# Peptides against a protein of PDB entry 4KTY: the designs that were tried, part 15

Target 1, 266 residues: chain A of PDB entry 4KTY
Amino acid sequence: YVLNDIGVIFYGEVNDIKTRSWSYGQFEDGILDTCLYVMDRAQMDLSGRGNPIKVSRVGSAMVNAKDDEGVLVGSWDNIYAYGVPPSAWTGSVDILLEYRSSENPVRYGQCWVFAGVFNTFLRCLGIPARIVTNYFSAHDNDANLQMDIFLEEDGNVNSKLTKDSVWNYHCWNEAWMTRPDLPVGFGGWQAVDSTPQENSDGMYRCGPASVQAIKHGHVCFQFDAPFVFAEVNSDLIYITAKKDGTHVVENVDATHIGKLIVTKQI

## One batch from the design tools (peptide; made by RFdiffusion4, then SolubleMPNN)

Design b1_p9_3_s4 (from b1_p9_3 with K3A E7K)
Fold by OpenDDE base, seed 2:
Structure b1_p9_3_s4 (fold): chain B 266 residues (1-266), chain A 9 residues (1-9)
Amino acid sequence: as target 1 above (266 residues)
Amino acid sequence: QYALPFKPP
């Protein structure tokens, strides 16, 4: 989880799982220096740089460009002017070196690119890390731990009322660390995500959230456990919006979200 | 070619 400089990222559909190679390159010339530069740009105290909790949280924020002129600009509109299409990247090295050279955010990334670069950052700094892919990954935007899908009376989705959404797949990272700030037993793998999805106490960042805590429904544990829990375990609530303004729950699907979570075993 | 993630309607 630290020594491997090349990996596999899962993507596609749950019934048609695909893989692509990704070069992390954490041992390549200039990469460690770039990771230190990232922490410098974040104005991270030297005393915190040895704490994987703080490092992973800062990395979660800095791998995306939002808030702090971090590494990658996300784009999901299929228009990638003045940059590189997300699908064109094959590894982290070129992205990180471009960031260090230009001192400006690199265009463009999507979830697997964010996860790839974040994985390099973590491994480069000695934090065991892996990329995980969640199929049917929920994006809860109001922290109610459910996907509220509003339907018109004809059965079509009301896009104006429906704010929550589901990715066919989403990639994030798990980092290995102890969690002395949590009760005993909630160390180990921690979910961290650098893809800018939701604001977390003023910044687009996510984690570290204890995988064990999430697994046992402890959403009160820092950081961002409710969001990560929702990504993997939200119920789909189908609500019909009547013409008179009333809402009727038509169906609840508790099995759709987080249908499959996969990672490459090293 | 790489399959981009998307949010179905």
Scores: peptide ipSAE 0.257, ipTM 0.831, DockQ to the pose 0.165
Fold by OpenDDE base, seed 1:
Structure b1_p9_3_s4 (fold): chain B 266 residues (1-266), chain A 9 residues (1-9)
Amino acid sequence: as target 1 above (266 residues)
Amino acid sequence: QYALPFKPP
């Protein structure tokens, strides 16, 4: 989880799982220096750089360009006119070296690119890390732990009544660390995500969230456990929007989200 | 080619 410099990222559909090779390159020339530079740009105190909790949280913020001119600009518009299409990247090295040399965010990334670069960052700094792919990954936009799906009276979906959405797949990272700030038993793998999805206490970042805590339904522990929980375990709530403005729950599906979660074993 | 993630309607 630290020494491998080439990995596999899972993507595609739950019924058609695909794999992509990704070069992390954490031992390549200039990469460690770039990771240190990222922490410098974040104005991270030296005293915190030995704390994997702080490092992973800063990394989740800095791997995306939002808020702090971090490493990668996300784009999902299928244009990519002023940079490299997300699908063209094959590893983290070129991205990180471009960021270091230009001192400007690199264009463009999507979830697997963010996860790849973030994995390099974590491994460079000695934090065991892996990429996780979640199929049917919920994006809970209003933090209610539900995936609201609104239906017209005719049964058609009205996507304008909610910002909640589901990715066919989404990639994030898990980082291994102790959590002395949490109760005993909630150390180990921590979910962290650098793809800019939601604001977390003023910045687009996510985690570290205890995987064990989430598995046991504990979303009260820092950081961003409710959001990560929703990604993997949101109930689909089908709501009919009546013409009179009333909402009626028609159905609840507790099995659709997080249909499959996969990661490569070292 | 690489399949991009998408949000089904």
Scores: peptide ipSAE 0.247, ipTM 0.831, DockQ to the pose 0.162
Fold by OpenDDE base, seed 4:
Structure b1_p9_3_s4 (fold): chain B 266 residues (1-266), chain A 9 residues (1-9)
Amino acid sequence: as target 1 above (266 residues)
Amino acid sequence: QYALPFKPP
């Protein structure tokens, strides 16, 4: 989880799982220096740089360009004229070196690119890390731990009534660390996500969230456990928006979100 | 071609 410099990222559909190679390159020239530079740009105190909780949270914020001129600019509109299409990247090295050289955010990334770069960042700093792909990954935008799906009376989805959405797949990271700030048993793998999805106490960041806590439904623990829980276990709430303005819950699906979570074993 | 993630309706 630290020594491997080449990995596999799962993507595609749950019924058509695909894999691609990703070069993390944590041992390549200039990469560690760039990771240190990232923490410098974050104005992270030296005293916190040895704490994987703080480091992973800062990394979650800094791998995306939002808020702090971090590493990667996300783009999901299929317009990549002013940079590199997300699919063109094959590893973290070129991205990180470009960031260090230009001192400006690199264009462009999507979830697996963010996860790849973040994985390099974590591994460079000695934090065991892996990429996780979640199929049917919910994006809870209103923090209600459910995925609201509004339907017209004809059964068609009305996407204008909610900002909640479901990715066919989403990639994030898990980092291994102790959690002395949590009750005993909730150390180990922690979910962290650098893809800018939701604001977490003033910044687009996510985690570390205890995987064990989430598995047992403990969403009260820092950081961002409710959001991560929703990504993997939110219920789909099908709501019919009637012409008279009333909303009626038609169905609840508790089995759709988080249909498959995949990570590479070492 | 690489399969981009998308949010199906």
Scores: peptide ipSAE 0.241, ipTM 0.823, DockQ to the pose 0.168
Fold by OpenDDE base, seed 3:
Structure b1_p9_3_s4 (fold): chain B 266 residues (1-266), chain A 9 residues (1-9)
Amino acid sequence: as target 1 above (266 residues)
Amino acid sequence: QYALPFKPP
């Protein structure tokens, strides 16, 4: 989880799982220096750089460009005229070296690119890390731990009222660390995500969230456990918006989200 | 071609 510099990322559909190789390159020339530079840009105190909790949280913020001119600019509009299409990247090295050289965010990334670069960052700094792919991954926008899908009376989705959404797949990271700030048993793998999805106490970041805590339904622990829980275990609530402004729950699907969570063993 | 993630209806 630290020494392997080539990995596999799962993607595609739950019924047609696909894999691609990704070169992490944490031992390549200039990569460690770039990771230190990233923490410098974050103005991270030296005293916190030895704490994997703080490092992984800062990393989740800095691997994306939002808020702090971090490493990668996300783009999901299929227009990549001012950079490299997300699908063209094959590893983390070129991205990180470009960031270090230009001192400007690199264009462009999507979830697996963010996860790949973040994995390099974590491993480079000695934090065991792996990439995780969640099929049918929920994006809860209003922090109610459920996916509220509003329907018109004709059954079509009301996009104006529906703020929540579901990815066919989403990639994030798990980092191994002790969690002395949490109850005993909630150390080990921690979910962290650098793809900018939601604001977490002032900036786009996510985690570390205890995987064990989430598996046992504990969402009260820092950081961002409710959001991660919703990604893998939220119910879909189908609500019909009536013309008079009232809402009626038509259906609840408790099995759609988080159909499969995959990671490669090292 | 690499399959991009998307948000299905």
Scores: peptide ipSAE 0.245, ipTM 0.828, DockQ to the pose 0.168

Design b1_p9_4_s1 (from b1_p9_4, 3 letters changed)
Fold by OpenDDE base, seed 3:
Structure b1_p9_4_s1 (fold): chain B 266 residues (1-266), chain A 9 residues (1-9)
Amino acid sequence: as target 1 above (266 residues)
Amino acid sequence: MYKLPFKPP
């Protein structure tokens, strides 16, 4: 009945798993108020604020700054000159309080920072949540449930044609809720992701996607199940782009993506 | 240094 306010986030490589402590601080002063403020900024109707489906979806949008001046600005440029490097954060409290005070997006976050803040948001609002780390996490850019890796004839990756990519690791959240909007059996843990990766019906958000549905290959259910499925179960399709414009499938790797998924129990 | 996530080619 007591939720942990300090957690562990897994990161690193599949063969060199690392952990970092993260203070969620969902019970600290001002944090609940900030979470309510986030929903206010999202212009979320009061009637929806008691619905974990709506709350988690709004949270996935609002924890990132894209579209709506949400909480965190993502950056992967390895500079971070105009804010705090993602690695410097140790918890959600400072980020959320800064957001509430400044009323401007906080710089900077990467996946574990997004996941940490989002975890605080969910827990603060009474939604059981945990952080999940996926090693070799696919980023499907064209929603075809596979990673299309285009190669030049010399074997080098054609970065112009290759839009899909793979994270060495990626962190997102799972939130526990019933899903009356889905068929029976697809409640429970729902994948939600606040790291801005892909546009979902007009906004950078992701989920809630039924973990059970995804596990059983059901990607037709809202929200963003195909994307989440791809993150953990995409085949790598290596395609050689010939000079004449033709494409030849050279190899298919069905084992690379989603090699390890790690989460800490609540 | 903390190893940050990256997208290998």
Scores: peptide ipSAE 0.037, ipTM 0.726, DockQ to the pose 0.165
Fold by OpenDDE base, seed 4:
Structure b1_p9_4_s1 (fold): chain B 266 residues (1-266), chain A 9 residues (1-9)
Amino acid sequence: as target 1 above (266 residues)
Amino acid sequence: MYKLPFKPP
């Protein structure tokens, strides 16, 4: 989880799982320097750089360009005119070296690119890390632990009534650390996500959230446990928006989100 | 060609 410089990222559909190779390159020339530079750009105190909780949280913020001119600009519009299409990247090295050289955010990334670069960052700094792919991954935008799906009276989806959405797949990271700030038993793997999805106390960042806490439904623990819980366990709430403005819950599906979570075993 | 992540409409 630290020494491997080449990995596999799962993507595609739950019924058509695909894999792609990703070169992390944490030992390549200039990569460690770049990771240190990232923490410098974050204005991270030296005293905090030895704390994997702080480091992973800062990393989740800085791997994306939002708020702080971090590493990667996300784009999902299929128009990548001013950079490299997300699918063209094969590893973290070129991205990190470009960032270090230009001192400007690199275009463009999507979830697996963010996860790949973040994995390099964590491993480079000695934090055991892996990439996790969640199929049917919910994006809860209003922090209600539900995936709201609004339907017109004709049964068509009305996407204007909610910002909630579901990814066919989403990639994030798990980082191994102790959690002295949490009750005993909630150390180990922590979910962290650098894909800019939601604001977390002023910045687009996510985690570390205890995987054990999430697994046992403990969403009260820092950081961002409700959001991560929603990604893997949200109920789909089908709501019909009537012409008179009333909303009626028609169906609840508790089985759709987080149908498959895959990570490479090393 | 890679199928990129997408959100249902």
Scores: peptide ipSAE 0.042, ipTM 0.727, DockQ to the pose 0.160
Fold by OpenDDE base, seed 5:
Structure b1_p9_4_s1 (fold): chain B 266 residues (1-266), chain A 9 residues (1-9)
Amino acid sequence: as target 1 above (266 residues)
Amino acid sequence: MYKLPFKPP
């Protein structure tokens, strides 16, 4: 999980699973220096740099450009006119070295690019890490642990009212660490995500969230367990917004989200 | 990656 510098990332559709090679390159020249530079840009104190909890949380913030001029600018508009299309990247090295050289965010990334770069960052700093792909990955925008799908009275989806969304797939990372800040048994794999999705206590970051805690429904544990829980386990709630302002729950689907979660064994 | 459209129940 630390020594392997080439990986495979799962993507595509749940019924058409695809894989892409990704070169992490954590041992390439300049990469460690760049990772240290990232922590410098985050103004991370020296005492925190030895703590994988703090490092992974800072990494989740800094691998995306939001808030802090971090590494990657996300784009999903399919234009990519002012940079490199996300699909053109084949590894982390060029991205990280460009960031270090230009001292400006690199364009552009999507989830697997964020996850790839973040994986390099974690591994480079000695944190065992892997990439996880979740098919039908929920994006809960209001932290209520459910996907609220608003319907018109005619039964069609009201896209204006419906703010929650589902990715065909989403990639994030799991980092291995002890969690002395949590009860015994909630160390091990921790979900961390650098793709900017939701604000977490002031900036776009996510995790570390204990995989064991999430698995057992302990969403009260730091960090961002509710969001990660929702990504893999939220129910779809179909709500009819009546003209009189009332809301009626028409249907609940507990099987739609998190249809498949895949990670490569290393 | 892309957002999946919701379908009516």
Scores: peptide ipSAE 0.594, ipTM 0.945, DockQ to the pose 0.929
Fold by OpenDDE base, seed 2:
Structure b1_p9_4_s1 (fold): chain B 266 residues (1-266), chain A 9 residues (1-9)
Amino acid sequence: as target 1 above (266 residues)
Amino acid sequence: MYKLPFKPP
């Protein structure tokens, strides 16, 4: 969880699971210095740098470039003219060293790249961490814990009305820590996510959210438990938007989201 | 490689 510098990331489809190798390189020259530099750029107090709760939350924010000129610029438009295509990266080292050298966000990342770099950051700082892949991962953008899929009368998705989305897969991280800020029993693995998806109290960040809390439906526990809960347990609500402006619920699917969560044993 | 949104049936 800390010592392995090469890993496997799961991706693809639930019925066609694929794997890719990723070099974390947390022991390579300059990587620890870069992780410290990331925390310096975040203006993180020295007193907080020994707290895995604070470190993982800051890392969640800083691995993405939003808000704070963090490490990686995300792009999902298949146009990567001003950088490296997300698929071309094979590890964290080149990304982190480029960030340290240029002092500018590195282009470009998608979820597995964010997760890979974040995993390096966590492990480099002595926080046990792993990457998890969620197939059929929901992105709830209105915090109602459901995916509202609006359909035209012909059955096609109404893209204007449908704001929630489902990813075929999404990668994030789990970090191991105690949670003295939560009730007893909710330490251990904490979900943290550096892919910029939703604003969390003013910044694009996510977690740490207690995996145990999520499993038991404790969405009131900090941080971002409702969002993480929705990623793995949202119902799909299919709504037909009639021309007269009325909405009709056509179907509810409570089994589709979070169908499979995979992580490599370290 | 490129992350794709899932299309509902």
Scores: peptide ipSAE 0.036, ipTM 0.726, DockQ to the pose 0.432

Design b1_p9_4_s2 (from b1_p9_4 with L3V E7K)
Fold by OpenDDE base, seed 2:
Structure b1_p9_4_s2 (fold): chain B 266 residues (1-266), chain A 9 residues (1-9)
Amino acid sequence: as target 1 above (266 residues)
Amino acid sequence: QYVLPFKPP
């Protein structure tokens, strides 16, 4: 989880799982320097640079360009002017070296690119890390731990009312660390996500959230446990919006979200 | 060709 410099990222559909090779290159020339530069740009206190909790949280914020002119600019509109299409990247090295050289955010990334670069950052700094792919990954935007899908009377989705959404797949990272800030037993793998999805106490960042805490429903544990919990365990609530303004719950699906979570074991 | 993540409408 630290020494491997080439990995596999899972993507596609749950019924048509695909894999892509990704070169992390944490040992390549200039990469460690770039990771240190990232922490410098974040103005991270030197005393915190040895704490994987702080490092992973800062990395979560800095791998995306939002808020702090971090590494990667996300784009999901299929128009990638003045940059590289997300699918063209094959590894982290070119991205990180470009960031260090230009001192400007690199265009463009999507979830697997963010996860790939973040994985390099973590491993480069000695934090065991892996990429995780969640199929049918929920994006809860109002922190109610459910997906509210509003339907018109004809059964079509009301896009104006429906703010929550579901990715066909989403990639994030898990980092291994102790959690002395949590009760005993909630160390180990921690979910961290650098893809800018939701604001977390003033910045687009996510985690570290204890995987064990999420597994046992402890959403009160820092950081961002409710969001991560929702990604993997939200119920789909289908609500028909009537013309008179009333809402009727038509159906509840508790099995759709987080059907499959996969990662390379080595 | 790479399958991009997407959110259904």
Scores: peptide ipSAE 0.227, ipTM 0.817, DockQ to the pose 0.162
Fold by OpenDDE base, seed 3:
Structure b1_p9_4_s2 (fold): chain B 266 residues (1-266), chain A 9 residues (1-9)
Amino acid sequence: as target 1 above (266 residues)
Amino acid sequence: QYVLPFKPP
């Protein structure tokens, strides 16, 4: 989880699982220095740099460019005119070295690119880390732990009312650490996510959220446990918006979200 | 071809 500099990322559809290689390159020249530079840009105090809780939270913020001119600019418009298409990247090294050289955010990334770069960052700093792929991953936008899908009377989705959404797949990271700030038993793997999805106390960041806590239904623990819980366990609530302004729950699907969570142990 | 993530309708 620290020594392997080449990994596998799962992607595709739940019924057609695909894999791609990703070069983390945490031992290549300039990469560790770049990770330190990232923490410098975040203005992270020296006392926190040895704390994997603080480091992983800062990393989740800084691997994306939002808020703080971090490493990667996300783009999902399928144009990518002013940079490199997300699918063209094969590893973290070129991205991190470009960031260090230009001192400007690198274009462009999507979830597996964010996860790949974040994995390098964590491993460089001695934090055991792996990439996790969640198929049918929920994006809860209003923090109510459910996917509210509003339908017109004809059954079509009302895009104006529907703020929540579901990815066919989403990649994030798990980092291994103790959690002395949480009750006993909630250390180990912590979910962290650098893909900019939701604002967490003023910044686009996510985690560390205890995987064990989430598995046992504990969403009250820092950081961002409700959001991560929703990604893997939200119910889909289909609501018909009537012309008179009333809402009627038509259906509830408790099986769609989080159909498969995959990671490779290497 | 690499499958990009997307939000199904």
Scores: peptide ipSAE 0.216, ipTM 0.815, DockQ to the pose 0.167
Fold by OpenDDE base, seed 1:
Structure b1_p9_4_s2 (fold): chain B 266 residues (1-266), chain A 9 residues (1-9)
Amino acid sequence: as target 1 above (266 residues)
Amino acid sequence: QYVLPFKPP
């Protein structure tokens, strides 16, 4: 989880699982220096750099360019005219070295690119880390732990009534650490996500959220447990929007989201 | 070739 510099990222569809190799390159020349530079750009105090909780949270924020001119600019509009298409990257090294050299965000990334670079950052700093792929991953935009799906009276989906959505797959990271700030038993793997999805206390970041806490339905523990819980366990709420303005719940599906969660064991 | 993540309608 720390010493392996080449990994496998799962993607595709739940019924057609695919794998992609990714070179983390945490031991390549300049990579450790770049990771330290990232923390410098975040203006992280030296006293906090030995704390994996703080480091992983800062990394979550800094691997994306939002808010703080971090490492990667995300793009999902299929227009990559001013950079490299997300699918063209094969590892973290070129991205991190470009960031260090240019001192500007690198274009472009999507979830697996963010997860790959973030994995390098964590491993480079001695934090055991792995990439996790969640199929049918919910994006809860209003933090209600539900995936709201609005239907017209004719049964067609109305996508204008909610910003909630579901990714066919989404990649994030798990980092291993103790959590002295949480009750006993909630250390170990912590979910962290550098893909800029939602604002967390003023910045686009996510985690660390205790995997054990989430598995047991505890979403009250820092950080961003409700969001991560929703990604893997949101109920689909099918709501019919009637012409009179009333909303009626037609169906609830508690099995669709988080259909499969995959990670490589190293 | 590479399957990009997408949000189905």
Scores: peptide ipSAE 0.205, ipTM 0.814, DockQ to the pose 0.166
Fold by OpenDDE base, seed 4:
Structure b1_p9_4_s2 (fold): chain B 266 residues (1-266), chain A 9 residues (1-9)
Amino acid sequence: as target 1 above (266 residues)
Amino acid sequence: QYVLPFKPP
């Protein structure tokens, strides 16, 4: 989880799982220096750089360009005129070296690119890390731990009534660390996500969230456990929006989100 | 072809 510099990222559909290789390159020239530079750009105190909780949280923020001119600019509009299409990247090295050289955010990334670069960052700094792919990954935008799907009276989806959405797949990271700030038993793998999805206390970042806590329904623990919980275990709430403005819950599907969570076993 | 992540419209 630290020494392997080549990985596999799962993507595609749950019924058509695909894999691609990704070169993390944590031992390549200039990469560690770049990771340190990232923490410098974040103005991270030296005293915090030995704390994997703080490091992973800072990394979560800095791997994306939002808020702090971090590493990667996300783009999901299929227009990549001013950079490299996300699918063209094959590893973290070129991205990180470009960032270090230009001192400007690199264009462009999507979830697996963010996860790949973040994985390099974590591993460079001695934090065991892996990429996780969640199929049917929920994006809870209103922090209610459910995926609201609004339907018109005719049964068509009204996407304007909610910002909640579901990715066919989403990639994030798990980092191994102790959590002395949490109750006993909630150390180990922590979910962290550098893909800019939601604001977390003023910045686009996510985690570390205890995987064990989430598995046992403990969403009250820092950081961002409710959001991560929603990604993997949200109920789909089908709501009919009637013409008179009333909302009626038509159905609840507790099985759709998080159908498959895959990570490479080392 | 690479499958990009997408959200249903």
Scores: peptide ipSAE 0.208, ipTM 0.810, DockQ to the pose 0.157

